# Peptides against a protein of PDB entry 6J07: the designs that were tried, part 34

Target 1, 107 residues: chain A of PDB entry 6J07
Amino acid sequence: GQRGWFCGSVSQDLRQFWVAEGGTISDPRAADFLFSCDASHPDTLRIYQSLDYIEDNATVFHAYYLSAVANAKIKNSVALGHFILPPACLQKEIRRKIGSFIWEQDQ

## One batch from the design tools (peptide; made by RFdiffusion4, then SolubleMPNN)

Design b2_p14_4_s4 (from b2_p14_4, 5 letters changed)
Fold by OpenDDE base, seed 3:
Structure b2_p14_4_s4 (fold): chain B 107 residues (1-107), chain A 14 residues (1-14)
Amino acid sequence: as target 1 above (107 residues)
Amino acid sequence: FDERLKKYLERLAK
């Protein structure tokens, strides 16, 4: 499906893009995609603390993915996996091993 | 989808 949940940290422009592309907005329990721009935002923290997330049945993605899709020349060329937004407590180690996140590079 | 990144994150989350 194309149901998305959005943290309050995500701009209205990105939400509107999602809808314009055929997506719908839902609560996190029904959503197929969870988007956030801030791993420390209370909305996102609640996701990380949810049973679905703890049981590895949910993934949070950085909403910058939508911006990347909007700017892509080839449809479906943007890899969603590059935009996984892990909890803040893991990010430092990830940057050490893999490098800076893509949303940090393009800022 | 970057499977490498996914697997790494899954490992760290455990």
Scores: peptide ipSAE 0.042, ipTM 0.652, DockQ to the pose 0.090
Fold by OpenDDE base, seed 2:
Structure b2_p14_4_s4 (fold): chain B 107 residues (1-107), chain A 14 residues (1-14)
Amino acid sequence: as target 1 above (107 residues)
Amino acid sequence: FDERLKKYLERLAK
């Protein structure tokens, strides 16, 4: 199965969608996927400060990915890599080089 | 997976 952790910033609707698609909800250490809607939320900040993240063994994704999947005709058509949610301190530089994040464009 | 973004993030995180 797919194990996911959710920041408190993620709505219950998106969590329910995850479960409906066969996912389970777990703590960050056991999770295969980490979802957040706010890089500045305390829950997400704890992830960024964790050893797993610092050692590059964890990636946080914006939960808007789940909305995109829910609305997609082809389940595999949404690229998870486009929804990487980096720490706030890196976002300015990323926007400068790559452009606005997808979740910012569609919100 | 967006390899460009991943590589960029990895560079910044070093």
Scores: peptide ipSAE 0.042, ipTM 0.650, DockQ to the pose 0.089
Fold by OpenDDE base, seed 5:
Structure b2_p14_4_s4 (fold): chain B 107 residues (1-107), chain A 14 residues (1-14)
Amino acid sequence: as target 1 above (107 residues)
Amino acid sequence: FDERLKKYLERLAK
């Protein structure tokens, strides 16, 4: 399914796009996708501290994925895996080895 | 979904 949870850091425009594309909004436990724009936001931190996340049953994605899909001519050309949002404590090491995150490149 | 990236992140989180 396409059940999504949204951190308070995500704009209403991106949330509305999700719904317009057939998605629904749910609580984190029922959601298939977890979206955030800020790994340090209290809402996102609660996800990282949850049992589901600790047991590797949940993944947080940067909501910029939705913007990329909206602007792409071919929606399937946008790889969701490029938008994984890891905890802030891991981001520096990831940038050193892989480079800047895709949501940071257009800023 | 980029499985390579996912595996890397999972390894780093351990």
Scores: peptide ipSAE 0.044, ipTM 0.656, DockQ to the pose 0.146
Fold by OpenDDE base, seed 1:
Structure b2_p14_4_s4 (fold): chain B 107 residues (1-107), chain A 14 residues (1-14)
Amino acid sequence: as target 1 above (107 residues)
Amino acid sequence: FDERLKKYLERLAK
């Protein structure tokens, strides 16, 4: 099964897609996947400050991944790794090294 | 800089 946590910044449509695809919604501690659309949202900030995240046991993904999957003809063509949502303080450096995030690009 | 993220970026640079 797929247990997901969602920041308040994530739309209901994306949450519904997750459930429609067989996923369930849980608290961050029990979740297999953590989704957010805003690294500065209080919900997401609490994740970044958690021991699970600090100890490298958690990763936050941008929920746009779900939209990409929904629109893709082949699900495995969408790489989850491209949707890692890092803390805001690191995003400038990441953009400098690898370019703009996918969710920031024209689709 | 988060070391986990640093490693991720290094992998992408390959």
Scores: peptide ipSAE 0.047, ipTM 0.634, DockQ to the pose 0.087

Design b2_p14_5_s1 (from b2_p14_5, 9 letters changed)
Fold by OpenDDE base, seed 5:
Structure b2_p14_5_s1 (fold): chain B 107 residues (1-107), chain A 14 residues (1-14)
Amino acid sequence: as target 1 above (107 residues)
Amino acid sequence: KAEEVQKKVLEKIA
């Protein structure tokens, strides 16, 4: 299934879009997808501190992905991998290596 | 291109 968890930083509008597209909302442990708009939000930080994440069994995505999908002109044209949201402590180095994150470019 | 970026991000996180 398409089970998603949402950080409190994610708008209700994006959550509703997820559900409208056939997704369900669950706790982080049961979720297949974890969405956040803020790597420093307490909810997201708890994810980064979880065993699932530490053991590389979980990935946090920026919820802007959902907005991009909603506005996409071509189905499947939005690459989820571009929306991986790393912990804040890694973001500076990542930007240095691969450039600004897509959600920062479109802001 | 997109795949390469995704890979780089994943490698950095790992």
Scores: peptide ipSAE 0.036, ipTM 0.641, DockQ to the pose 0.180
Fold by OpenDDE base, seed 2:
Structure b2_p14_5_s1 (fold): chain B 107 residues (1-107), chain A 14 residues (1-14)
Amino acid sequence: as target 1 above (107 residues)
Amino acid sequence: KAEEVQKKVLEKIA
């Protein structure tokens, strides 16, 4: 399915795009995809603290993915894996290894 | 290449 959960940090426009593309919005436990724009937002922090996440059964993605999809010229050309949003405590080390995150490059 | 980057991220957060 295409059920998504959205952190409060995600704009209504991106939520509306998700729905327009055939997605539905659900609670985190029922969601197939978890979207956030802020790893430090309380909503996202609760995800990182959840049993599903601790057991590696959940992944948080940066909602900028939806913006990239909306603007893509070729369908399915945007790789979701490039938009994994890790906890803040890991981001510095990740940037050291693979560089800046894609959502930071257009700032 | 993209897959390699994704793998590196997953290895770090897992």
Scores: peptide ipSAE 0.047, ipTM 0.656, DockQ to the pose 0.181
Fold by OpenDDE base, seed 4:
Structure b2_p14_5_s1 (fold): chain B 107 residues (1-107), chain A 14 residues (1-14)
Amino acid sequence: as target 1 above (107 residues)
Amino acid sequence: KAEEVQKKVLEKIA
C-alpha cells in the first residue's frame, strides 16, 4: 500500500485526493511518503531533524505533486522526483543548479 | 530530463 504523512501545511483537499486515490494517512514513522507544502513548518522541520531523515531513509515531497497528478491527463506522467522538498537551507543552492522548483513556477 | 533533475536533487540532499 501507500501510506502518507501530511504536514499541517497541506490542505485537506490534497489529503482527500490522496485517500481517494487509494492512499492512507499515517504518522511519519510508518509512512511511505511524506508530504509538505512548507519546508519551514514545524511539522516538516521535525521530519528533517529525525533520525530516519538524517540517515537518508526518508524523503519529503511537496504536496503540489498531488495537485499536479490530479490535473494531469496521464497521472504517471508526473515525476515524483521533481517534487522533492529539501530543507530550506539547501534550497538556494539547488535552485542555482537546477532552477526554480516546479511548485514555484507559474505563480 | 526528469531523471537528471531527480539525480541532481538527490545528490545535493545526500
Scores: peptide ipSAE 0.041, ipTM 0.649, DockQ to the pose 0.184
Fold by OpenDDE base, seed 3:
Structure b2_p14_5_s1 (fold): chain B 107 residues (1-107), chain A 14 residues (1-14)
Amino acid sequence: as target 1 above (107 residues)
Amino acid sequence: KAEEVQKKVLEKIA
């Protein structure tokens, strides 16, 4: 499905893009996709603390994915897996292994 | 290689 939950850190523009592309907005428990722009935002922290996340039944994605999709020149060329947003406590280790996150590269 | 990156991230989360 195309049900998405959005952290308060996600801009209204990106939310509107999601809806314009056929998505709907739901609570985290019903959502197929969880989007955030800030791993330290209280909304996102609550996701990381949830039973679904702890049991590996949920994944948080950086909402920059939606911006990348909007600007993509090739359909389906944007890999969702590149936009996994892990908890802040894991990010330094991840950067050491795979480099800077995509959403950080233009900052 | 993109797949490997995704796998590495998932491994850290799991």
Scores: peptide ipSAE 0.043, ipTM 0.651, DockQ to the pose 0.183

Design b2_p14_5_s2 (from b2_p14_5, 8 letters changed)
Fold by OpenDDE base, seed 3:
Structure b2_p14_5_s2 (fold): chain B 107 residues (1-107), chain A 14 residues (1-14)
Amino acid sequence: as target 1 above (107 residues)
Amino acid sequence: SAEEVQEKWLKRIA
């Protein structure tokens, strides 16, 4: 499904877009997608510390994905995998292997 | 690691 949880760091506009596209908003445990704009935000940190995340059953996506989808001519052209938001302690390694994050390139 | 992050993603979306 399209149940999403949103960190407090995510703007209301992006949340509204999610709902407008048919998504619903739920708590982290019930959510299919977890969105955040800040890996250091307390809400996101709680996700990283959760049992589901520690056991590799959860992932956090940068909410900029929604902005990219909103502005894309072809929806399927935006790869969700490029918007994985890892904990701060892993970001350096991820950048080394995959390259700079998309949301950082537009800043 | 990057592989671990990808594994989390695949498990969540599947």
Scores: peptide ipSAE 0.027, ipTM 0.609, DockQ to the pose 0.186
Fold by OpenDDE base, seed 1:
Structure b2_p14_5_s2 (fold): chain B 107 residues (1-107), chain A 14 residues (1-14)
Amino acid sequence: as target 1 above (107 residues)
Amino acid sequence: SAEEVQEKWLKRIA
């Protein structure tokens, strides 16, 4: 499905794009996708601290994914897996292993 | 770890 939850750090424009593309907005427990632009935002931190996340049943994606989809010229060319937003405590390790995050490269 | 994050991703979208 296309049920999404959005951290308060995500702009209204990106939320509107999600809905325009056929998505709906729901609470974190019902959502298929969790979007955030800030791993340190209180909303996102609550996700990381939830049992669903701790038990490996949830993931957070950077909302820049939606911007990338909006600007993509080739359908399905944007890989969702490249937009995983991990907790701050893991980001340095991940950058070392797989490189800088895409949302950081385009800034 | 990076592998753990990917596992969370796979489980959530399945």
Scores: peptide ipSAE 0.027, ipTM 0.611, DockQ to the pose 0.188
Fold by OpenDDE base, seed 5:
Structure b2_p14_5_s2 (fold): chain B 107 residues (1-107), chain A 14 residues (1-14)
Amino acid sequence: as target 1 above (107 residues)
Amino acid sequence: SAEEVQEKWLKRIA
């Protein structure tokens, strides 16, 4: 499905784009996709602390993915896997292995 | 780890 949950850190414009593309907005438990712009936001932290996430059944994505999709005509391939937003405690390790996050590169 | 995060992604999207 295309049910999405959005952290309070995500703009209304990106939420509206999700809906315009056929998505729906739901609570985290029912969502297929979890979007955030801030791994330290209280909403996102609650996700990381949830049973679904702890049991490896949930993933948070950076909402910049939606912006990249909206501009896909100009930008190259947009892969969801490039937009995984891990907890802050893991970000340094990931940057060391695969480089800076794509949303950081475009800033 | 990065691999663990990817595993979560695959499980959630499947």
Scores: peptide ipSAE 0.027, ipTM 0.609, DockQ to the pose 0.194
Fold by OpenDDE base, seed 2:
Order: structure tokens, then C-alpha cells, then sequence
Structure b2_p14_5_s2 (fold): chain B 107 residues (1-107), chain A 14 residues (1-14)
């Protein structure tokens, strides 16, 4: 399914794009995809502290993924796996292994 | 770890 939850850090434009592409908006427990633009936002922190996330049954993605999809000529060329937004405590290790996050490269 | 994050991703998408 395409049920999505959005952190308060995500713009209304990106939410509207999700819906325009056939997605729906739901609470985190029912959502298939969790989107955030800020790992330190209280909404996102609550996700990281939830049982679903702690038990490895949930993943937060950076909402910049939606922007990338909107701008891509080939929709399937955008890899969702490149937009995983982990807790701050894990970001340093991930950068050491795979480099800077894609949303940081456009800064 | 990065591997743990990927495991979360795979479980959520599946």
C-alpha cells in the first residue's frame, strides 16, 4: 500500500505530492512509509522511541525522496534506500560507511 | 549500525 505518515517538519507541498500520486495519509502505526525532514523533530523522535521501531519493524525516510521522485525523468531510478533517515546516534557510523546523505549533498 | 538500519527498511517495505 501507499499509506504515509508525515512528521511536522515535512512541507505541505510534499504531502500534496504524495496524495496526488495516489498515496494516503495515516497515523504512524498504520503507515507503510514514514517521512521526515528532521531526525531531531519531536514527531520523529517519538517514532524512534516506539516499539515498532525498536523491534526493527519500522523505518523513517527523508521526505526529500519525494522531491527527487517529482524531478526524476525515470521514476524507478530513485532508490528509496538512499533516503533512510536514522536516529542521530547512528548517522555518524553510516556516513563512515557510505558517505554523506543524499539530502546533504545539495547543500 | 548501517546493517541494522537496512534490516528495518526491508522489514517495513515487505
Amino acid sequence: as target 1 above (107 residues)
Amino acid sequence: SAEEVQEKWLKRIA
Scores: peptide ipSAE 0.027, ipTM 0.610, DockQ to the pose 0.189

Design b2_p14_5_s3 (from b2_p14_5, 8 letters changed)
Fold by OpenDDE base, seed 3:
Structure b2_p14_5_s3 (fold): chain B 107 residues (1-107), chain A 14 residues (1-14)
Amino acid sequence: as target 1 above (107 residues)
Amino acid sequence: SALEVQRRVEERMA
């Protein structure tokens, strides 16, 4: 599906890109994709606290994925799995083991 | 549900 939810941390430009590519915007419960730019944003925190997320039935993706898709040389070459946005409490440990997240590498 | 779809996507792309 193409239903997406967006944290308030996500710019209107990225939201507009989603819609321009055929996506729709919905509430988290109906969304096929959950996008955020800030794991510590209250909107995203509410997702992490939801039963669906706690029961491992939901995933939050960093909205930088949309930027990567927009700039991709080859369509469908961007791996969505690389843009999973875990809770802030887990990010430091992940960085120690795997390195900086993709959305941090160009900064 | 749509959220279950997200879960499947995560597992497939992980």
Scores: peptide ipSAE 0.027, ipTM 0.600, DockQ to the pose 0.108
Fold by OpenDDE base, seed 4:
Structure b2_p14_5_s3 (fold): chain B 107 residues (1-107), chain A 14 residues (1-14)
Amino acid sequence: as target 1 above (107 residues)
Amino acid sequence: SALEVQRRVEERMA
């Protein structure tokens, strides 16, 4: 599926890129992909609190993935899995074990 | 597009 939900923290430019690449925009329940730029944004927090997410049936991705794809010199070189956006309460522990998130490295 | 390819890969691996 090509249905994406976007947190209010995601710019219109990235939303437009998603649509330009063949995606559609939907509500989070119907979406195949959930994008956010802020794990602490109220929109994203509602996702983390949803039954689908709690039951591990949903994944939130950092919308910087779309920017990375748009700017990639080698097509298909950007791995979506590197852009999983966990809840803020888990990020410190993840950074301690794995290091800074990829969207933080390019800032 | 690259994005479409990546989406398809993700879907197949899910």
Scores: peptide ipSAE 0.055, ipTM 0.624, DockQ to the pose 0.147; fails the geometry check
Fold by OpenDDE base, seed 5:
Structure b2_p14_5_s3 (fold): chain B 107 residues (1-107), chain A 14 residues (1-14)
Amino acid sequence: as target 1 above (107 residues)
Amino acid sequence: SALEVQRRVEERMA
C-alpha cells in the first residue's frame, strides 16, 4: 500500500494529492514513505534519530516528488530515487559530487 | 561516504 508520513514542513496541497492518488496518511512507524521538505525540521530530525532510520529501514523523500508527479505531463520523468532527502550533514558532500538536488533546481 | 549511503538506499528501493 501507499502509507505515507508527512513532516510538518509539507503543505496540505501535497498531502491532499497523496490521498487523492490513493495514499493514506499514517505515523512514521507504519508509513511506507516518509515525506519532508526540510531536513532540519524537528519532525524530520526525529525520523533521522529513530531506530528504523538508523538501522536503514526507512528513507526520507523530499515532498517535491509529489509535486513533480502531479505535473508529470510537463516533466520528462519522475524517479523517486532522485528525491531522497538525506540528513543535512551529508547534503554538502552530495552537492559537491553530484550537483544540486532536483528540488533545488526546479523550485 | 554520502554517495555510498545514497546508493544503498537506491538499491533497497529497487
Scores: peptide ipSAE 0.022, ipTM 0.568, DockQ to the pose 0.143
Fold by OpenDDE base, seed 1:
Structure b2_p14_5_s3 (fold): chain B 107 residues (1-107), chain A 14 residues (1-14)
Amino acid sequence: as target 1 above (107 residues)
Amino acid sequence: SALEVQRRVEERMA
């Protein structure tokens, strides 16, 4: 099974979709996937400040990934790597280099 | 494991 953690910024609908697709919900330490809709949310900030994240053993993904999967005709066509949610302090520079994030474009 | 999943994601993005 796929174990996911969800920031408080993620809607209940997206959480329910995760479970409907066979996922389970767990604490960050046990989770395989970390989802958030807000890099500045206190829950997400605690992840960024954790030793696991600092040591590059964790990745936070924008929960819009789940919306993209839900709306895709071919679910496997959605690239998870495009939905990495970096800390707010890095986002401006990233936008300069690669452009706006996907979740910003499709809103 | 969680670490294995994270590692695989990182490798795919390298």
Scores: peptide ipSAE 0.024, ipTM 0.585, DockQ to the pose 0.110

Design b2_p14_5_s4 (from b2_p14_5, 9 letters changed)
Fold by OpenDDE base, seed 4:
Structure b2_p14_5_s4 (fold): chain B 107 residues (1-107), chain A 14 residues (1-14)
Amino acid sequence: as target 1 above (107 residues)
Amino acid sequence: DAEAVQKKVLERMA
């Protein structure tokens, strides 16, 4: 499905793009996709602390994915896997392994 | 490779 939850850190423009592309907005438990722009935002922290996330049944993605999709020359060319947003406590080690996150590069 | 990156992230998170 295309049910998405959005952290308060995500702009209304990106939310509107999601809906324009056929998505719906739902609460975290019902959502198929969880979007955030800030791993330290209270909304996102609650996701990381949820049973679904702890049991590896949920993944948070950086909402910059939606911006990348919106600006992509080829549809479906943007890989969602590049936009996994891990908890802040893990990001330093992850950057060491795979480099800077894609949402940090275009700045 | 997107799949490789995703796998690495998931492995670290597990």
Scores: peptide ipSAE 0.047, ipTM 0.687, DockQ to the pose 0.255
Fold by OpenDDE base, seed 3:
Structure b2_p14_5_s4 (fold): chain B 107 residues (1-107), chain A 14 residues (1-14)
Amino acid sequence: as target 1 above (107 residues)
Amino acid sequence: DAEAVQKKVLERMA
């Protein structure tokens, strides 16, 4: 399905894009996709603390993915895997291993 | 490779 949950850190524009593309918005437990723009936002922190996440049954993605999809020249060229948003405590080490996150490269 | 990146991230989180 295409049910999405959105952290409060995600702009209304990106939420609207999700819906315009056929998605629906749901609570985290029912969502197929979890989107956030801030790993330190209280909403996202609650996801990281949830049983679903702790048991590896949930993944948080950076909502910049939706912006990338909206601007993509080639359909299906944007890889969701590049937009996994890990907890803040892991990000430094991840950047060391794989480089800066894609949503940080233009900042 | 997107898949490789995803695996690396997931491995670190596991």
Scores: peptide ipSAE 0.045, ipTM 0.687, DockQ to the pose 0.255
Fold by OpenDDE base, seed 5:
Structure b2_p14_5_s4 (fold): chain B 107 residues (1-107), chain A 14 residues (1-14)
Amino acid sequence: as target 1 above (107 residues)
Amino acid sequence: DAEAVQKKVLERMA
């Protein structure tokens, strides 16, 4: 399925793109994909604190993924895995291992 | 768990 939840930090344009591509908007419990532009946003923090996330049944992605897809020459050229948005408290250590996040490079 | 998240990220990027 293509059910998505969106943090309030995500623009309406990206939400509209999601719907235009066949996605639907849902609550985080029913969503297949969770999108955020801000790991520190209250909406996203609630996700990180949720049982589903704690039990590793949920993944938050940076919504910049949708922007990248929208601008990609080939739809499959954008790797979703590069857009995993971890909690802010973990990002520093992750950057040390894998480098800066893609959304930080392109902004 | 920081290590778990890191492994998940690395796994998806591999």
Scores: peptide ipSAE 0.051, ipTM 0.686, DockQ to the pose 0.082
Fold by OpenDDE base, seed 2:
Structure b2_p14_5_s4 (fold): chain B 107 residues (1-107), chain A 14 residues (1-14)
Amino acid sequence: as target 1 above (107 residues)
Amino acid sequence: DAEAVQKKVLERMA
């Protein structure tokens, strides 16, 4: 299955793209993929505070991944791992270690 | 390397 949860920070266009590509939308507990555009959004914060996330059984991805997939010329050329969206409290340290996030580079 | 980047992120989050 391809079940996705979407933070309120994610546009309807990206949600529609997900569905058009064969995905379904579900609650976080049932979702295979969790998408957000804002680590500080209340919806996303609730994910970070959940037992599933604390126990390392969940990963939040930046929804910009879907935009990248939509614009990709080669299928499977976009690496999901580059779009992991960590909690805000960790982002500064992560940027220092691995550089700016992809979703920040086009800004 | 996408895998390397992912590992770095996960290591930091762990």
Scores: peptide ipSAE 0.046, ipTM 0.684, DockQ to the pose 0.215

Design b2_p14_6_s1 (from b2_p14_6, 5 letters changed)
Fold by OpenDDE base, seed 4:
Formats: sequence, C-alpha cells, structure tokens
Structure b2_p14_6_s1 (fold): chain B 107 residues (1-107), chain A 14 residues (1-14)
Amino acid sequence: as target 1 above (107 residues)
Amino acid sequence: SLEEKLKEQIEKRR
C-alpha cells in the first residue's frame, strides 16, 4: 500500500503531494512509509523508540524524497533507499563512511 | 546491534 506517516517536521506541501500521488496518511503503526525531516523531532524520536523500529521492522525516510520525486521526470529514478533517515546519533558515523546524505547535498 | 544493522541497510541501498 501507500500509507504514510508524517512527522510534524514535514511541510504540508509535501504531505499534500503524497496524497496527490495517491497516498494516504495514517498513524505510524499502520503506515507503510514513515517520513520525517528531522531525526531529532519528538515525533521521529518516538518512532525510533518504538518496538517496530527497534526490531528493524520500520524505516524512517527523509521527506525530501517526495520533493525529489516531484522534481523528477521519472518517479522511479529516485531511489527511496537513498533517503533513509537514521537516528541523529548514527548520522555522523554514517556520513564518515558513505558521505553526506542526499537531502543535505542541495541545501 | 541496531547501529550496525542500520549502517548495513543504508550502505546496501546506496
């Protein structure tokens, strides 16, 4: 499905784009996709603390993915996997190993 | 660990 949960850090415009593309908005437990723009936002932190996330059954994606899709001529050209948003405590080490996150490159 | 799992998944997807 295309059920999405959105952190409060995500703009209404991106939420509207999600819905315009056929998505629905749900609570995080029912969502197929979890979107956030801030790993330190309380909403996102609650996700990271959830059992589903701890058990590696949930993934948080940076909502910039939706912007990238909106700007792309071919939706499938944007890989969702590039937009995984890990907890803040892990980001520094990840950047060290694999470079800056894609959502940081155009900022 | 969760940290290692996350790093691995991210690296695999990039």
Scores: peptide ipSAE 0.020, ipTM 0.572, DockQ to the pose 0.074
Fold by OpenDDE base, seed 1:
Structure b2_p14_6_s1 (fold): chain B 107 residues (1-107), chain A 14 residues (1-14)
Amino acid sequence: as target 1 above (107 residues)
Amino acid sequence: SLEEKLKEQIEKRR
């Protein structure tokens, strides 16, 4: 299934799109997917500090992924892996090696 | 890179 948790930083429109596509909204412990628009938001920080995340059993994705899917001609053409939202402490190194994140390019 | 490692982990989980 598609159980998703959403940080408070995510707009209601994106949440509604998730539900319209067959998803449900749950708490982070039960969720299959974790979405955020802000790595520094308190909700997201609590995820990064959780045992599930520390033990590499959870991944946070930037919710802009949902917007990209909504606007894509082919639904499967958008790669979820390009929307991983890591903790702020890791982002600088990632940008140096791979470049700016996709959600930053369209801002 | 760290991002690539994370991508690989996601692929393994799905």
Scores: peptide ipSAE 0.022, ipTM 0.561, DockQ to the pose 0.185
Fold by OpenDDE base, seed 5:
Structure b2_p14_6_s1 (fold): chain B 107 residues (1-107), chain A 14 residues (1-14)
Amino acid sequence: as target 1 above (107 residues)
Amino acid sequence: SLEEKLKEQIEKRR
């Protein structure tokens, strides 16, 4: 499915793009995909604290994924896995092991 | 890593 939840940190433009591509907007419990631009935003923090997330049944993605898809000639060339948004407390260690996040790099 | 674990979970859910 293409049901998405959006943190308040995500712009209306990206939300509209999601809908234009056939997606729908839903609450976090019903959503297939969770999008945020800020791991420290209260909306996103509530997701990290939810039972679904704690039980590894949910993943938060950086909404920059949608921008990358919009700008790509081949949509499938953009890997969703590169846009996983982990809690802020884990980001420093992840950067040391994997490198800078794609949304932090100059394009 | 956390990223690899989450990538695997995504693949399982699809």
Scores: peptide ipSAE 0.023, ipTM 0.563, DockQ to the pose 0.215
Fold by OpenDDE base, seed 3:
Structure b2_p14_6_s1 (fold): chain B 107 residues (1-107), chain A 14 residues (1-14)
Amino acid sequence: as target 1 above (107 residues)
Amino acid sequence: SLEEKLKEQIEKRR
């Protein structure tokens, strides 16, 4: 199944899209996918501090992925890996090395 | 995970 957790930073529209596509919404521990629009949001920070995340059993994705999927003619053409949302403390260095994140480019 | 790999790479470069 597609169980998703959503940070409070994620709009209701994106949550609704997830459900419309067959997903369900769950707590972070039960979720298969973790979505956020803000690495600095308290909800997301709690994920980064969780044992699952620290032990590399969890990944946070930017919810803009869902927007990209919604707009794509071929939904499977959108690579989830491009939407990994790392902790804020790492983002500046990432941008310096590989450029701006996709969700920043298309805003 | 890809995220962990990315974090590790960044940390190594610091």
Scores: peptide ipSAE 0.022, ipTM 0.576, DockQ to the pose 0.054; fails the geometry check

